# Peptides against a protein of PDB entry 4N7V, part 30

Target 1, 222 residues: chain A of PDB entry 4N7V
Amino acid sequence: TLRSITSPLVAHRLKPIRQKTKKAVVSILDSEEVCVELVKEYASQEYVKEVLQISSDGNTITIYYPNGGRGFPLADRPPSPTDNISRYSFDNLPEKYWRKYQYASRFVQLVRSKSPKITYFTRYAKCILMENSPGADFEVWFYDGVKIHKTEDFIQVIEKTGKSYTLKSESEVNSLKEEIKMYMDHANEGHRICLALESIISEEERKTRSAPFFPIIIGRKP

## One batch from the design tools (peptide; made by RFdiffusion4, then SolubleMPNN)

Design b1_p12_1_s1 (from b1_p12_1, 7 letters changed)
Fold by OpenDDE base, seed 5:
Structure b1_p12_1_s1 (fold): chain B 222 residues (1-222), chain A 12 residues (1-12)
Amino acid sequence: as target 1 above (222 residues)
Amino acid sequence: MTLEELPLFEVK
């Protein structure tokens, strides 16, 4: 099943973006829908031959073939759907489209990993919890130039000197210089606080059923 | 990985 490969993508709260590759253009629209435009070149002109339009919650996929399948010239936005439209739920999406959906999902997840959900200013650093899940990325930008980037898979450290390295195990973390451990301790504390705030705010957001509370900014740069 | 580096190897 498609679900065994990927979960439905979630594009809520993401800003519009359009990313072109050699064979496709992927967009997040103002509506927070996601569009994958499949591109072919003919006579030095690029044409959109197929479009997957995915709802913001990832559960509905609309597929159409512009200009009766002949293609529509690539523009700055997806071409409008024609009358020959197929609509699928996530669990009923034909297998022939799974790879394209997976691409859209990976794109959205990448964008989410770069989209601030909570920005928290401490005495020493700007901390940012991102939108991706599970295991949201967490970045700490210390005012003195040190940077720590935590992901589900690794921790990247950039020291004042510009020295950069990646940690993938607890043993490597324990082998850090004492001065770097101080930065790591602060980063971990900021991370804990952001996760706690995320939980509290999300619960209140659920209760009020209002517009999204995120993204939020806590504190200010000293 | 950057947005620009996100791979899409083929169009079917």
Scores: peptide ipSAE 0.033, ipTM 0.726, DockQ to the pose 0.087
Fold by OpenDDE base, seed 2:
Structure b1_p12_1_s1 (fold): chain B 222 residues (1-222), chain A 12 residues (1-12)
Amino acid sequence: as target 1 above (222 residues)
Amino acid sequence: MTLEELPLFEVK
């Protein structure tokens, strides 16, 4: 099943973006829908031959073939759907479209990993919890130049000297120099606080059913 | 990984 490969993409709260490659253009629209345009070149002109338009919650996929399948000239936005539109739920998406959906999902996840959800200023650092899930990226920019980037898979450290290294196990973390451990401790505390705030704010969102509370900024740079 | 590095090999 598609679900065994990926979960429905989540594009909520993401800003519009359009990324072109040789064979495709992927976009997040103002509506927070995600579009994958499949591009072909004929006589030095690029045409959109197929479009997958995915709802912001990833659960609905609308597929259409511009200009009756003849293609529509590539523009600065996806072509509008006309005729012969197919609509699928996530679980009913034909397998022939799974790879394209996965591409859209990976794009969205990448954007999410770079989209601030919570920004928290401490005395020593700017902490940022990103939108991706599970295991959101967490960045700490210390005002003295040290940077720590935590992902689900690793921790990257950039020291004042510019020396950079990656930690992939708890053993490596425990082997850090004491001076670096101080930065790590601060980063971990900031991370804990951001996760706690995320939980509290999300609960309030559930109760109020109002406009999204995120992104949020806590504190200010000293 | 950057946004530009996302691969899509199948167009149809």
Scores: peptide ipSAE 0.033, ipTM 0.728, DockQ to the pose 0.087
Fold by OpenDDE base, seed 4:
Structure b1_p12_1_s1 (fold): chain B 222 residues (1-222), chain A 12 residues (1-12)
Amino acid sequence: as target 1 above (222 residues)
Amino acid sequence: MTLEELPLFEVK
């Protein structure tokens, strides 16, 4: 099943973006829908031959073929759907489209990993919890130039000197210089707080069912 | 990884 290889993408709260590659253009629209335009070159002109338009919650996929499959000239936005539109639920998406959906999902996940959900200013750093899940990216930008980037898979440290390294185990973290451990401790505390705030705010958001509370900024830069 | 670096899965 598609669900066995990916979860429905979630594009809520993401800003519009358009990313062109050799064979495709992927976009997040103002509506927070995600579009994958499959591009083919013909006579030095690029044409959109197929479009997957995915709902913001990832559960609905609309597929259409511009100009009956002849293609529509690539523009600065996806071509509008016209004739022969197919609509699928996530669980009913034909297998032939799974890889394209997966691509869209990965794109969205990447964007989410770069999209602030909670920004928290401490005395020493700007902490940012990102939108991706599970295990949202967490960045700490210390005002003195040190940066710590935590992901589900690793921790990247950039020191004042510009020296950069990646930690992939607790053992490596424990082997850090004492000075760096201080930064890590602060980062971890900020992370804890952001996660706590996320939980609390999400619960209130659920109760009110109003406009989204995120992204949110806590505090101000000193 | 950057957005530009994200590869397509498909050969098409």
Scores: peptide ipSAE 0.034, ipTM 0.722, DockQ to the pose 0.088; fails the geometry check
Fold by OpenDDE base, seed 1:
Structure b1_p12_1_s1 (fold): chain B 222 residues (1-222), chain A 12 residues (1-12)
Amino acid sequence: as target 1 above (222 residues)
Amino acid sequence: MTLEELPLFEVK
C-alpha cells in the first residue's frame, strides 16, 4: 500500500515555494496545497503534461492533464485544472501515481526540515527547531561562529576554524573535546527548551482551536 | 518520474 511507503504529506504552515527540476516542478501554494507538475520538452519548449495537486493534509489528490493531455506551456505557476480531473483519497490513489506522491512527500519533508517552527535566542546562540517530523531538525548558530546541526540521523559540527565533522553515535559525542562539549551542552539545553515550548504551545493551540501559533520567535539576538 | 534530491532555496 501507499501507506506502507509513506505517510500523507503535511504542508501546514509552509511558505509558498516553487522548485524546478529537469522533469518536474514542485510547488507549495498559498493555500498550502502541493502541486507536482510533470514536464516534457517539445521543440525546445517545456510543457506541463500532468499535474498532481495534493491537499495540505496530504489526504486528497487531484490529478489532471492540462489542455486535454496535449500539455500546457510551463509557466510561473501550475496550470488551472479545467478538464479530465480525477480526485482520489490517499488510500485510493492508483499505484501508477505512488512514486510521484512520494516525490512530493520527500520534497515537503525537505522544506519542513528547513522551515523554522521555533526560533529561540539565547545569550550565546540562535536556536532553531524546524517543522519536520519525526525528530525535527535543530540548528544552533553560536554568535562566535560555531554551528551545530542536529538531525534524527546525525549531528554536524562546524567549529570556529571552519573545521566540520559529523557525529553519528553517542560514543563519538562523548569523545568530543571539552571545549566543543560546552557548545554541545548549550545546544542540547536549547533543544530541550524548544521541545518543551513546542509541547506547551501545541496544547494551547488544541485548547483554543484558533489560528496557528507557529512559527514563533522567543527572545532576540543580544 | 524518478525520485531525486532537490536543491532548495533558503526557506528560513
Scores: peptide ipSAE 0.034, ipTM 0.731, DockQ to the pose 0.342

Design b1_p12_1_s2 (from b1_p12_1, 6 letters changed)
Fold by OpenDDE base, seed 5:
Structure b1_p12_1_s2 (fold): chain B 222 residues (1-222), chain A 12 residues (1-12)
Amino acid sequence: as target 1 above (222 residues)
Amino acid sequence: MTLSDLPLFEVE
C-alpha cells in the first residue's frame, strides 16, 4: 500500500514556494496545496506533461494532463486543470503515481524541516523548533557564533572556530569537551521548553478552532 | 540537504 511507504503529506502553515528540478517543478501554493509538474523538453522548450495537485492534508490527489496530453509551456505557476481530470483519495491512488506522491511528500517534509514553528530567544541563543514530524528539527544559534542543529538522526555542532562535526550517539555526546557540553545543555533546555510550549499552544488551538497560532515567536534578542 | 538537492525518485 501507499501507506507502507509514506504517510499523507501535511503542508499546513507552509509558505508558498516553487522549486524547479531537471524533471519536475514542485510547488506549494497559496492555498497550501502541493503541485508536482512533470516536465519534458521538446525543441529547446520545456512543457508540463502531467500535474499532480495534492491537498494540504495530503488526502486528495487531482491528476490532469495539460493540453490533452500534448503539454503546456512551463510557466511561473502550474497550468490550470482543463480536460480529463482524475481525483483520488490517498488510499485509492493508482500505484503508477506512488513514486511521484512520495517525491512530493519528501519535498514537503524537507520544507517543514526548514520552517520555523516556534522561535524562542534565550539569554544566549535563538532557538527554533521546526514544523517537521515526528522528531522536529531543532536549531540553536548562539549569539557568539556556536550553532547546534538537532534532528531525529543526529546532532550537528558548529564551533566558534568554524569546526563542524556530527554526533550520532550518546557516547559521542558524552565525549564532548566541557565547553561544548555547556552549549549542549543550553540547547537541550531550550528544546524542552519549545516542546512544552508546542504542547500547550496546540491544546489551546484545538479548543478555540480559530486561525492557526503557529508560527510563534517567544521573547526577543537581548 | 537543500531543496535543490532533493532528487526526484521516479521512472519516466
Scores: peptide ipSAE 0.038, ipTM 0.739, DockQ to the pose 0.086
Fold by OpenDDE base, seed 4:
Structure b1_p12_1_s2 (fold): chain B 222 residues (1-222), chain A 12 residues (1-12)
Amino acid sequence: as target 1 above (222 residues)
Amino acid sequence: MTLSDLPLFEVE
């Protein structure tokens, strides 16, 4: 099943973006829908031959072939749906489209990993919890120039000197010099607080069903 | 990884 290889993408709260590659253009629209435009070059002109338009919650996929499959010239936005539109639910998406959906999902996940959900200013750093899940990216920008970037897979450290390295295990974290451990401790505390706030705010958001509470900024830069 | 580095895998 498609669900065995990816979950429905979630594009809520993401800003519009358009990213062109050689074979495709992927966009997040103002509506927070995601579009994958499959591009073909003909006579030095790029044409959109196929479009997957995915709802913001990832559960509905609309597929159409611009200009009756002949293609539509690539523009600064996806072509409007034409005739012969197919609409699928996530669980009913034909297998032939699974890789394209997966691509869209990975794109959205990447964008989410760069989209602030909670910004928390401490005395020493700007902490940012990102939108991606599970295991949201967490960045700490210390005012003195140190940066820590935590992901589900690794921790990247950039020291004041510009020296950069990646930690992939607890053992490596424990082997850090004391100075860096201090930064890591602060980062971890900020992370804990952001996760706690996320939980509390999300619960209140669920209860009220009002406008989105995120993104949110806690505190201010000193 | 940057957005530009995201590969598209297609089934032909």
Scores: peptide ipSAE 0.039, ipTM 0.739, DockQ to the pose 0.083
Fold by OpenDDE base, seed 2:
Structure b1_p12_1_s2 (fold): chain B 222 residues (1-222), chain A 12 residues (1-12)
Amino acid sequence: as target 1 above (222 residues)
Amino acid sequence: MTLSDLPLFEVE
C-alpha cells in the first residue's frame, strides 16, 4: 500500500514555493495545496503533461492532463484543470502515481524541516523548532557563533572556529568536551521548552478551533 | 539535505 511507504503529506502553514527540476516542477500554492507538474521538452519548449494536485492534508489527489494530454506550456504556476480529471483518496491512489506522490511528500517534508514552528530567544541563543514530524528538527544559533542542529537521526555541531562534526550516538554526546557540553546542555533545555510550548499551544489551538497559532516567536534577541 | 537532492522520476 501507499501508506506502507509514506504517510499523507502535510502542507499546512507552509509558505508558497515553486521548485523547478528537469523533469518536474513542484509547488506549494497559496492555498497550501501541493502540485507536481510533470514536464516534457518538445521543440525547445517545455510542456506540462501531467499534474498531481494534492490537498494540504495529503488525503485528496486530483490528477489531470492539460490540453487533453497534449500538454500545456510551462508557466509560473500550474495550469488550470481541464476536462481530463481524476480524483483519488490517499488510500485509493493507483500505484502508478505512488512514486510521484512520494516525491511530493519528500519535498514537503524537506520544506517543513526548514520552516520555523517555534522561535525561542534565550539569553545566549536563538532556538528554532521546525515543522517536520515526527522528531522535528531543532536548531540553536548561539550569539557567539556556535551552532547546533538536532535531527531525529543526528546532532551536528559547528564550533566558533568553524570546526564541524556530527554526533550519532549517546556515547559520542557523552564524550564531548566540557566546553561543548555546556552548549549542548543549553540547546537541550531550549529544546525541552520548545516541545513543552508546542504541546500546550497545540492543545489550546485544538480547543479554540480558530486560525493557526503557529508559527510563534517567544522572547526577543538581547 | 537541499531541494536539489530530491529524487527524480520519469515523465509518463
Scores: peptide ipSAE 0.041, ipTM 0.748, DockQ to the pose 0.049
Fold by OpenDDE base, seed 3:
Order: structure tokens, then sequence, then C-alpha cells
Structure b1_p12_1_s2 (fold): chain B 222 residues (1-222), chain A 12 residues (1-12)
């Protein structure tokens, strides 16, 4: 099943973006829908031959072939759908489109990992919890130049000297120099706070049924 | 990884 390969993408709260590659253009629209345009070059002109338009919650996929499959000249936005439109739910998406959906999902996940959900300024650092899930990326930019980037898979440290290294196990974390451990401790505390706030704010958001509260900024840069 | 480094898929 598609679900065994990827989860439905989630593009909520993401800013519009358009990323062109040689063979495809992927976009997050103002509507927070995601479009994958498959591009073919013919006679030195790029044409969009196929479009996957995915809903912001990833559950609905609309597929169309511009100009009956002849293609539409590549423009600054996806071509409008015409008469040959297919609509699928996530679980009913034909296998032939799974790889393209997966690409869209990976793109969205990457964008999410770079999209601030909570920005928290401490006395010593700017902490940022990102939108990706599960295990959202967490970045700490210390005002003195140290940077810590936590992901689900690793922790990257950039020291004042510019020395950079990656930690992938608890043992490696425990082997850090004492001065670096202090930064790590602060980062972990900031992370804890951001996660707590995320939970609280999300709950209030659910209760009020209001417009999205995120992204939020807490505190200010000293 | 950057956005430009995302693995591409085959175009039909």
Amino acid sequence: as target 1 above (222 residues)
Amino acid sequence: MTLSDLPLFEVE
C-alpha cells in the first residue's frame, strides 16, 4: 500500500514555494495544496505533461494531463486543469503515481523541517522548533556563535571555532567536552519548553477552533 | 539536505 511507503503529506501553515528541477516542478500553493508538475522538453521548450495536485492534508490527489496529454508550456504556476481530471483518495491512488506522491511528501517534509513552528528566545540562544513530524527538528542558535541542530536521527554541533560534528548515539553525547555539555543542556531545556508549549497551544487551538496559532514567537532577542 | 538535492523520479 501507499501508506506502507509514506504517510499523507501535511502542508498546513507552509508558505508558498516553487522548486524547479530538470524533470519536475513542485509547488506549495497559497491554498497550501501541493502540486507536482512533470516536465518534458520538446523542441527546446519545456512542457507540463502531467500534474498531481495534492490537498493540504494529503488525502486527496487530483491528477490531470494538460491539453489531453500533449502538454502545456511550463509557466510560473501549474496549468489549470481541463476536462481530463481524475480524483483519488490517498488509499485509492493508483500505484503508478506512488513514486510521484512520495516525492511530493519528501519535499513537503523537507520544507517542514525548515519551517519554524515555535521560535523561543532565551537569554543565551534563539531556539526554533520546526514543523516536521514526528520528531520535529530543533535548532538552537546561541548568540555567541554555537549552533546545535537536533533531528530525529542525529545532533549536529557547530562550535565557536567553526568545528562541526555529528552525534548519533548517547555515548557520543556523553563524551562531549564539559563546555559543550552546557550548551547541550540549555538546548535540551529549550527543546523541552518548546514541546510543552506546542502541546498547550495546540490544545487551546483545538478548543477555540480559531485560526491557526502557529507559527509563534516567544520572547525577544536580547 | 537542500531542496535542490531531493532525489528525482522518472518522468513518464
Scores: peptide ipSAE 0.041, ipTM 0.745, DockQ to the pose 0.086

Design b1_p12_1_s3 (from b1_p12_1, 5 letters changed)
Fold by OpenDDE base, seed 5:
Structure b1_p12_1_s3 (fold): chain B 222 residues (1-222), chain A 12 residues (1-12)
Amino acid sequence: as target 1 above (222 residues)
Amino acid sequence: MELEELPLFEVE
């Protein structure tokens, strides 16, 4: 099943963006829908031959073939849907479209990993918890130039000197210089606080059923 | 922000 490969993508709260590759253009629209435009070149002109338009919650996929399948010239936005539109739920999406959906999902996850959900200013650093899940990325920009980037898979450290390295195990973390451990301790504390606040704010957001509370900024640079 | 190229050899 598609669900065994990926979960429905979640594009809520993401800003519009458009990224072109060799054979596709992927976009997040103002509506927070995600569009994958499949592109073919003919006579030095690029044409959109197929469009997958995915709802913001990832559960509905609308597929159409512009200009009766002949294609529509590539523009700065997806072409309008044609009359021959197919609509699928996530669990009923034909297998032939699974790879394209997965591509859209990976794109959304990348965008989410770079989209601030909580920005928290501490005494020593600007901390940012991102939108991706599970295991949201967490970045700490210390005012003195040190940077720590935590993902679910690794921790990247950039020291004052510009020296950069990646840690993938507790053993490697334990082997850090004492001065770097101090930065790591601060980063971990900021991370804990952001996760706690995320939980509290999300619960209040659920109760109010109002506009999204995120993204939020806590404190300010000293 | 960059993504890997979509491994599509044919566009329908």
Scores: peptide ipSAE 0.032, ipTM 0.703, DockQ to the pose 0.059
Fold by OpenDDE base, seed 1:
Order: sequence, then structure tokens, then C-alpha cells
Structure b1_p12_1_s3 (fold): chain B 222 residues (1-222), chain A 12 residues (1-12)
Amino acid sequence: as target 1 above (222 residues)
Amino acid sequence: MELEELPLFEVE
């Protein structure tokens, strides 16, 4: 099943973006829908032959073939859907489209990993919790130039000197120089706070069912 | 922000 290889993508709160590759263009629209345009070149012109338009919650996939399947010239936005469209639920999506959906999902996850959900300014750093899940990326930009980037898989450190390294285990973290540990401690505290705030705010969102509270900014650069 | 190319051989 498609569900066994990927979860429905979640594009809520993401800003519009458009990325072109050789064979496809993927977009997040103002509506937070995600479009995958499949591109083919003919006579030195690029044409969109197929479009997958995925709802913001990933559960509905609309597929259409522009210009009656003849293709539509590639533009700065997806071609408009025609009357001859196919609409599928996530669980009913034909297998032939699974790779394309997975591509869209990966793109959305990447965008989410770079989309601030919570920005938290401390005395020493700008902390950012991103939108991706599980294990949202967390970045700490210290005002003195040190940077720490935490992901589900690793921790990247950039020191004042520009020296950069990646930590993949607790033992490596424990072997850090004391000076760097201080930065790590601060980063971890900021991370904890952001996660706590995320939980609290998300709960309030559920209760009120209002417009999204995120992204939020806590504090300001001193 | 870059992604790998889709492993597509045909455009339907």
C-alpha cells in the first residue's frame, strides 16, 4: 500500500514555493495545496503533460492531463485543471502515481524542515523549531557566530572559527570541548522550551479551533 | 533546497 511507504503529506502553514527540476516542477500553492507537474521537452519547449494536485492534508489527489493530454507549455504556475480530472483518496491512489506522490511528500518534508514553527530569542541565540515531523529540526544561531543544528539523525556544530562537524552519538557529544558543551547546553534548553511551547500552543489551537497560531515568535534579538 | 530528480522514464 501507499501508506506502507509514506504518510499523507502535510503542507499546512507552508509558504508558496516552486522548484523546477529537469522532469518535474513541484509547487506549494497559496492554498497550501501541492502540485507536481510532470514535464516533457518537445521541440525545445517544455510542456506539462501531467499534474498531480494534492490537498494540503495529503488525503486527496487530483490528477489531470493539460490540454487534453497534448500538454501545456510550462509556465510560472501549474496549468488550470480541466473538466476531465481524476480524483483519488490517498488510500485509493493508483500505484502508478505512488512515486510521484512520494516525491511530493519528500519535498514537503524538506520544506517543513526549513520552515520556522517557533522562533525563540534568548539572550545568546536565535532558536528555531521547524515544522517537520517526526523529530522537528532545531536550529540555534548564537549571536557570536556559533551555530547548532539538531535533526532527528544528527547534530551539526559550526564554531566561531568556521570549523564544522557532525555528531551522531551521545558519546561524541560527551567528548566535546567544555566551551562547546556550554553552547550545546544552551541549545538543548532552548529546544526543550520550544517543544514545551509547541505542546501548549497546539493544545490551545485544538480547543479554540481558530486560525493557526503558528508560526510564532517569542522575544526579540537583544 | 534541492531534491533528487524523479526516477521517471516516461511522461503519461
Scores: peptide ipSAE 0.032, ipTM 0.709, DockQ to the pose 0.058
Fold by OpenDDE base, seed 4:
Structure b1_p12_1_s3 (fold): chain B 222 residues (1-222), chain A 12 residues (1-12)
Amino acid sequence: as target 1 above (222 residues)
Amino acid sequence: MELEELPLFEVE
């Protein structure tokens, strides 16, 4: 099943963006829908041959073939759907579209990993919990120049000197210099707080069913 | 926002 290889993408709260590659253009629209435009080149002109338009919650996929499948010239936005539009639910998406959906999902996840959900200013750093899930990226920008970036897979450290390295295990974290451990401790505390706030705010958001509470900024830069 | 280019793997 598609669900076995990816979850429905979630594009809520993401800002519009358009990224062109050789074979595709992927966009997050103002509506927070995600569009994958499959691009073919003919005589030095690029044409959109297929479009997957995915709902913001990832559960609905609308597929259409511009200009009756002949393609529509690539523009600064996806071509409008016309005739012969197919609509699928996530669980009913034909297998031939799974890789394209997965591509969209990866793109959205990447954008989410760079989209602040909670910004928390401490005495020493700007902490940012990102939108991706599970295991949201967490960045700490210390005012003295040290930077820590936590992901599910690694922790990246950038020291004041600009020296950067990646930690992939607890043993490596434990082997850090004491001065770096102090930064890590602060980062971890900020992370804990952001996660706690996320939980509390999300619960209130669920209860009120109001406009999104996120992104949110806690505190201010000293 | 800096985004890495993601490859789309398709059999053409």
Scores: peptide ipSAE 0.032, ipTM 0.696, DockQ to the pose 0.096
Fold by OpenDDE base, seed 2:
Structure b1_p12_1_s3 (fold): chain B 222 residues (1-222), chain A 12 residues (1-12)
Amino acid sequence: as target 1 above (222 residues)
Amino acid sequence: MELEELPLFEVE
């Protein structure tokens, strides 16, 4: 099943973006829908032959073939759907479209990992919790130049000197120099606070059902 | 931001 290889993509709160490759263009629209345009070149002109338009919650996929399958010239936005439109739910998406959906999902996850959800200024650092899930990326930019980047898989440290290294286990974290541990402790505290705030705010959003509260900024740079 | 190339499939 598609669900066994990916979850429905979530494009909520993401800013519009358009990324072109040789064979495809992927976009997040103002509506927060995600479009994958399949591109073919004919006589030095690029044409969109197929479009997957995915809802912001990833649950609905609309597929159409521009200009009756003849293709539509590539432009600065996806072509509008016209004829022969198919609509699928996530769980009913034909297997032949799974790879294209995964492509869209990977793009969205990448964007999410770079999209601030919570920005928290401490006395020593700018902390940023990102939108991706599970295990959102967390970045700490210390005002003195140290940077810590936490992902679900690793922790990257950039020291004042520019020296960079990656930690992939708790044992490696425990073996850090004492001076670096101080930065790590601060980063971990900031991370804990951001996660706690995320939980509290998300619960409040559930109750109010109003406009999204995220992204938020807490505090100011000293 | 960089993405992998997506293979083009023929329209049926």
Scores: peptide ipSAE 0.035, ipTM 0.722, DockQ to the pose 0.072

Design b1_p12_1_s4 (from b1_p12_1, 4 letters changed)
Fold by OpenDDE base, seed 3:
Structure b1_p12_1_s4 (fold): chain B 222 residues (1-222), chain A 12 residues (1-12)
Amino acid sequence: as target 1 above (222 residues)
Amino acid sequence: MELEELELFEVE
């Protein structure tokens, strides 16, 4: 099943973006829908042959072939759908489209990992919890130049000198010199606070059923 | 991985 390969993508709260590659253009629209345009070159002109338009919650996929499959000239936005449109749910998406959906999902997940959900200013650092899940990225930019980037897979540290290294286990974290441990402790505290705030704010957001509360900024630059 | 590095290698 498609679900065994990827989960439905989530594009809520993401800013519009359009990225062109050699064979495709992927976009997050103002509506927070995601479009994958499959590009073919013919006579030195690029044409959009196929479009996958995915809903912001990833559950609905609309597929169309511009100009009856002849293609539409590549432009600064996806071509409008014609009368030949297929609509699928996530679980009913034909297998031939799974790879393209997975591509869209990976793109969205990458964008989410770079999209601030909570920005928290402490006395020493700017802390940022990102939108990706599970295990949202967490970045700490200390005002003195130290940076810590936590992901689900690793922790990257950039010291004042510019020295950069990656930690992939608790043993490596525990082996840090005392000076760096102080930064790590502060980062972990900021992370804990951001996660707590995310939970509280999300609960209030659920109760109010209004416009999204995120992204949110806590505190201000010193 | 950066956004620019994400490529769709095959198109059906």
Scores: peptide ipSAE 0.034, ipTM 0.710, DockQ to the pose 0.086
Fold by OpenDDE base, seed 1:
Structure b1_p12_1_s4 (fold): chain B 222 residues (1-222), chain A 12 residues (1-12)
Amino acid sequence: as target 1 above (222 residues)
Amino acid sequence: MELEELELFEVE
């Protein structure tokens, strides 16, 4: 099943974006829907031959073939849906579209990993918790130039000198120089706080069921 | 925002 290889994508709170590759253009629309345009080249012109439009919650996929399947010239936005569209639920999506859905999902997840959910200014750094899940990315930009980027898989450190390295195990983290450990401690504390606030704010958001509370900014630059 | 270019493979 599709569900066994990917979860429905979640594009809520993401800003519109359009990214072109050789074979496809992927977009997040103002509506927070996600569009994958499959592109073919003919006579030095690019045409959109197929469009997958995925709802913001990933559960509905609308597929259409522009210009009766003849294709429509690539433009700055997806071609408008016509009649003779196919609409599928996530669990009923034909297998031939699974790879394209996975592509959209990976793209959205990447965008989420770069989309601030919580920005937290401390005395020493700008901390950012991102939208991706599970294990949201967490970035710390120290005002003195040190940078720490935490992901589910690793921690990247950039020191004042420009020296950069990646830590992939607890042992490597424990082997850090004392000076760097101080930055790591601060980053970890900021991370803990952001996660705690995310939980609290999300709960309040659930209770009110109003407009999204995120993204939020806590504090300000010193 | 800078994003990595993802590859999309189509099954012919």
Scores: peptide ipSAE 0.036, ipTM 0.717, DockQ to the pose 0.095
Fold by OpenDDE base, seed 2:
Structure b1_p12_1_s4 (fold): chain B 222 residues (1-222), chain A 12 residues (1-12)
Amino acid sequence: as target 1 above (222 residues)
Amino acid sequence: MELEELELFEVE
């Protein structure tokens, strides 16, 4: 099943963006829908032959073939659906479209990993919890130049000198120099606080059913 | 925002 390969993409709160590659153009629209335009070139002109339009919650996929399948010239936005329109739920998406959905999902996950959800200014650093899940990326930009980037898979450290390295195990973290451990301790505390705030704010958001509370900024740079 | 380029190789 598609679900065994990927979860429905989540594009909520993401800013509009359009990224062109050789074979496709992927977009997040103002509506927070995600579009994959499949592109072919004929006589030095690019044409959109197929479009997957995915809802912001990833659960509905609308597929259409512009101009009766003949294609429409590539423009600065997806062509409007007019011909050969099909609508599917995530769990009923034909297998022939799974790869294209996965492409959209990977793009959205990448955007999410670079989209601030919580920005927290401490006395020593700017901390940023990103939108991706599970295990959201967490970045710490110390005012003295040290940088720490935490992902679910690794921790990257950039020292004041510009020296950079990646940690992939607890053993490596424990072997850090004492000076670096201080930065790591601060980063971990900031991370804990951001996760706690995320939980609390999300719960209040659920209760109020208001507009999204995120992204949020806590504090200011000293 | 800088994003890594994603490749989609199969086009119908």
Scores: peptide ipSAE 0.035, ipTM 0.719, DockQ to the pose 0.099
Fold by OpenDDE base, seed 4:
Structure b1_p12_1_s4 (fold): chain B 222 residues (1-222), chain A 12 residues (1-12)
Amino acid sequence: as target 1 above (222 residues)
Amino acid sequence: MELEELELFEVE
């Protein structure tokens, strides 16, 4: 099943963006829907041959073929759906579209990993919890120039000198020199606080069912 | 925002 290889993408709160590649253009629209435009080149002109329009919650996929499948010239936005529109739920999406959905999902995941959900200013750093989940990216920008980027897979450290390295195990983290451990300790504390705030605020959002509370900024740079 | 370019592997 599609669900066995990916979850429905979530594009809520993401800013509009359009990324063109050789084979496709992927967009997050103002509506927070995600569009994958499959591009073909004919006579030095690019045409959109197929469009997957995915709802912001990832659960509905609308597929259409511009100009009866002949293609529509690539423009600065997806072509409007006209004829022969198919609509699928996530769990009923035909297998032939799974890879394209995965492509959209990976793009959204990447955007989410770069989209601040919680910005928290401490005495020493700007901490940012990103939108991706589970295991949201967490960045700490220390005011003295040190940077720590935590992902689900690794921790990247950029020291004051610009020296950069990646930690992929707890053993490597434990082997850090003491001065770096101090930064890590602060980063971990900021991370804990952001996760706690996320939980509390998300619960309030659920109760109120109003406009999103995120993104939020806590504190200010000293 | 810096994004890595993603490419579709499947070619129709």
Scores: peptide ipSAE 0.035, ipTM 0.717, DockQ to the pose 0.099

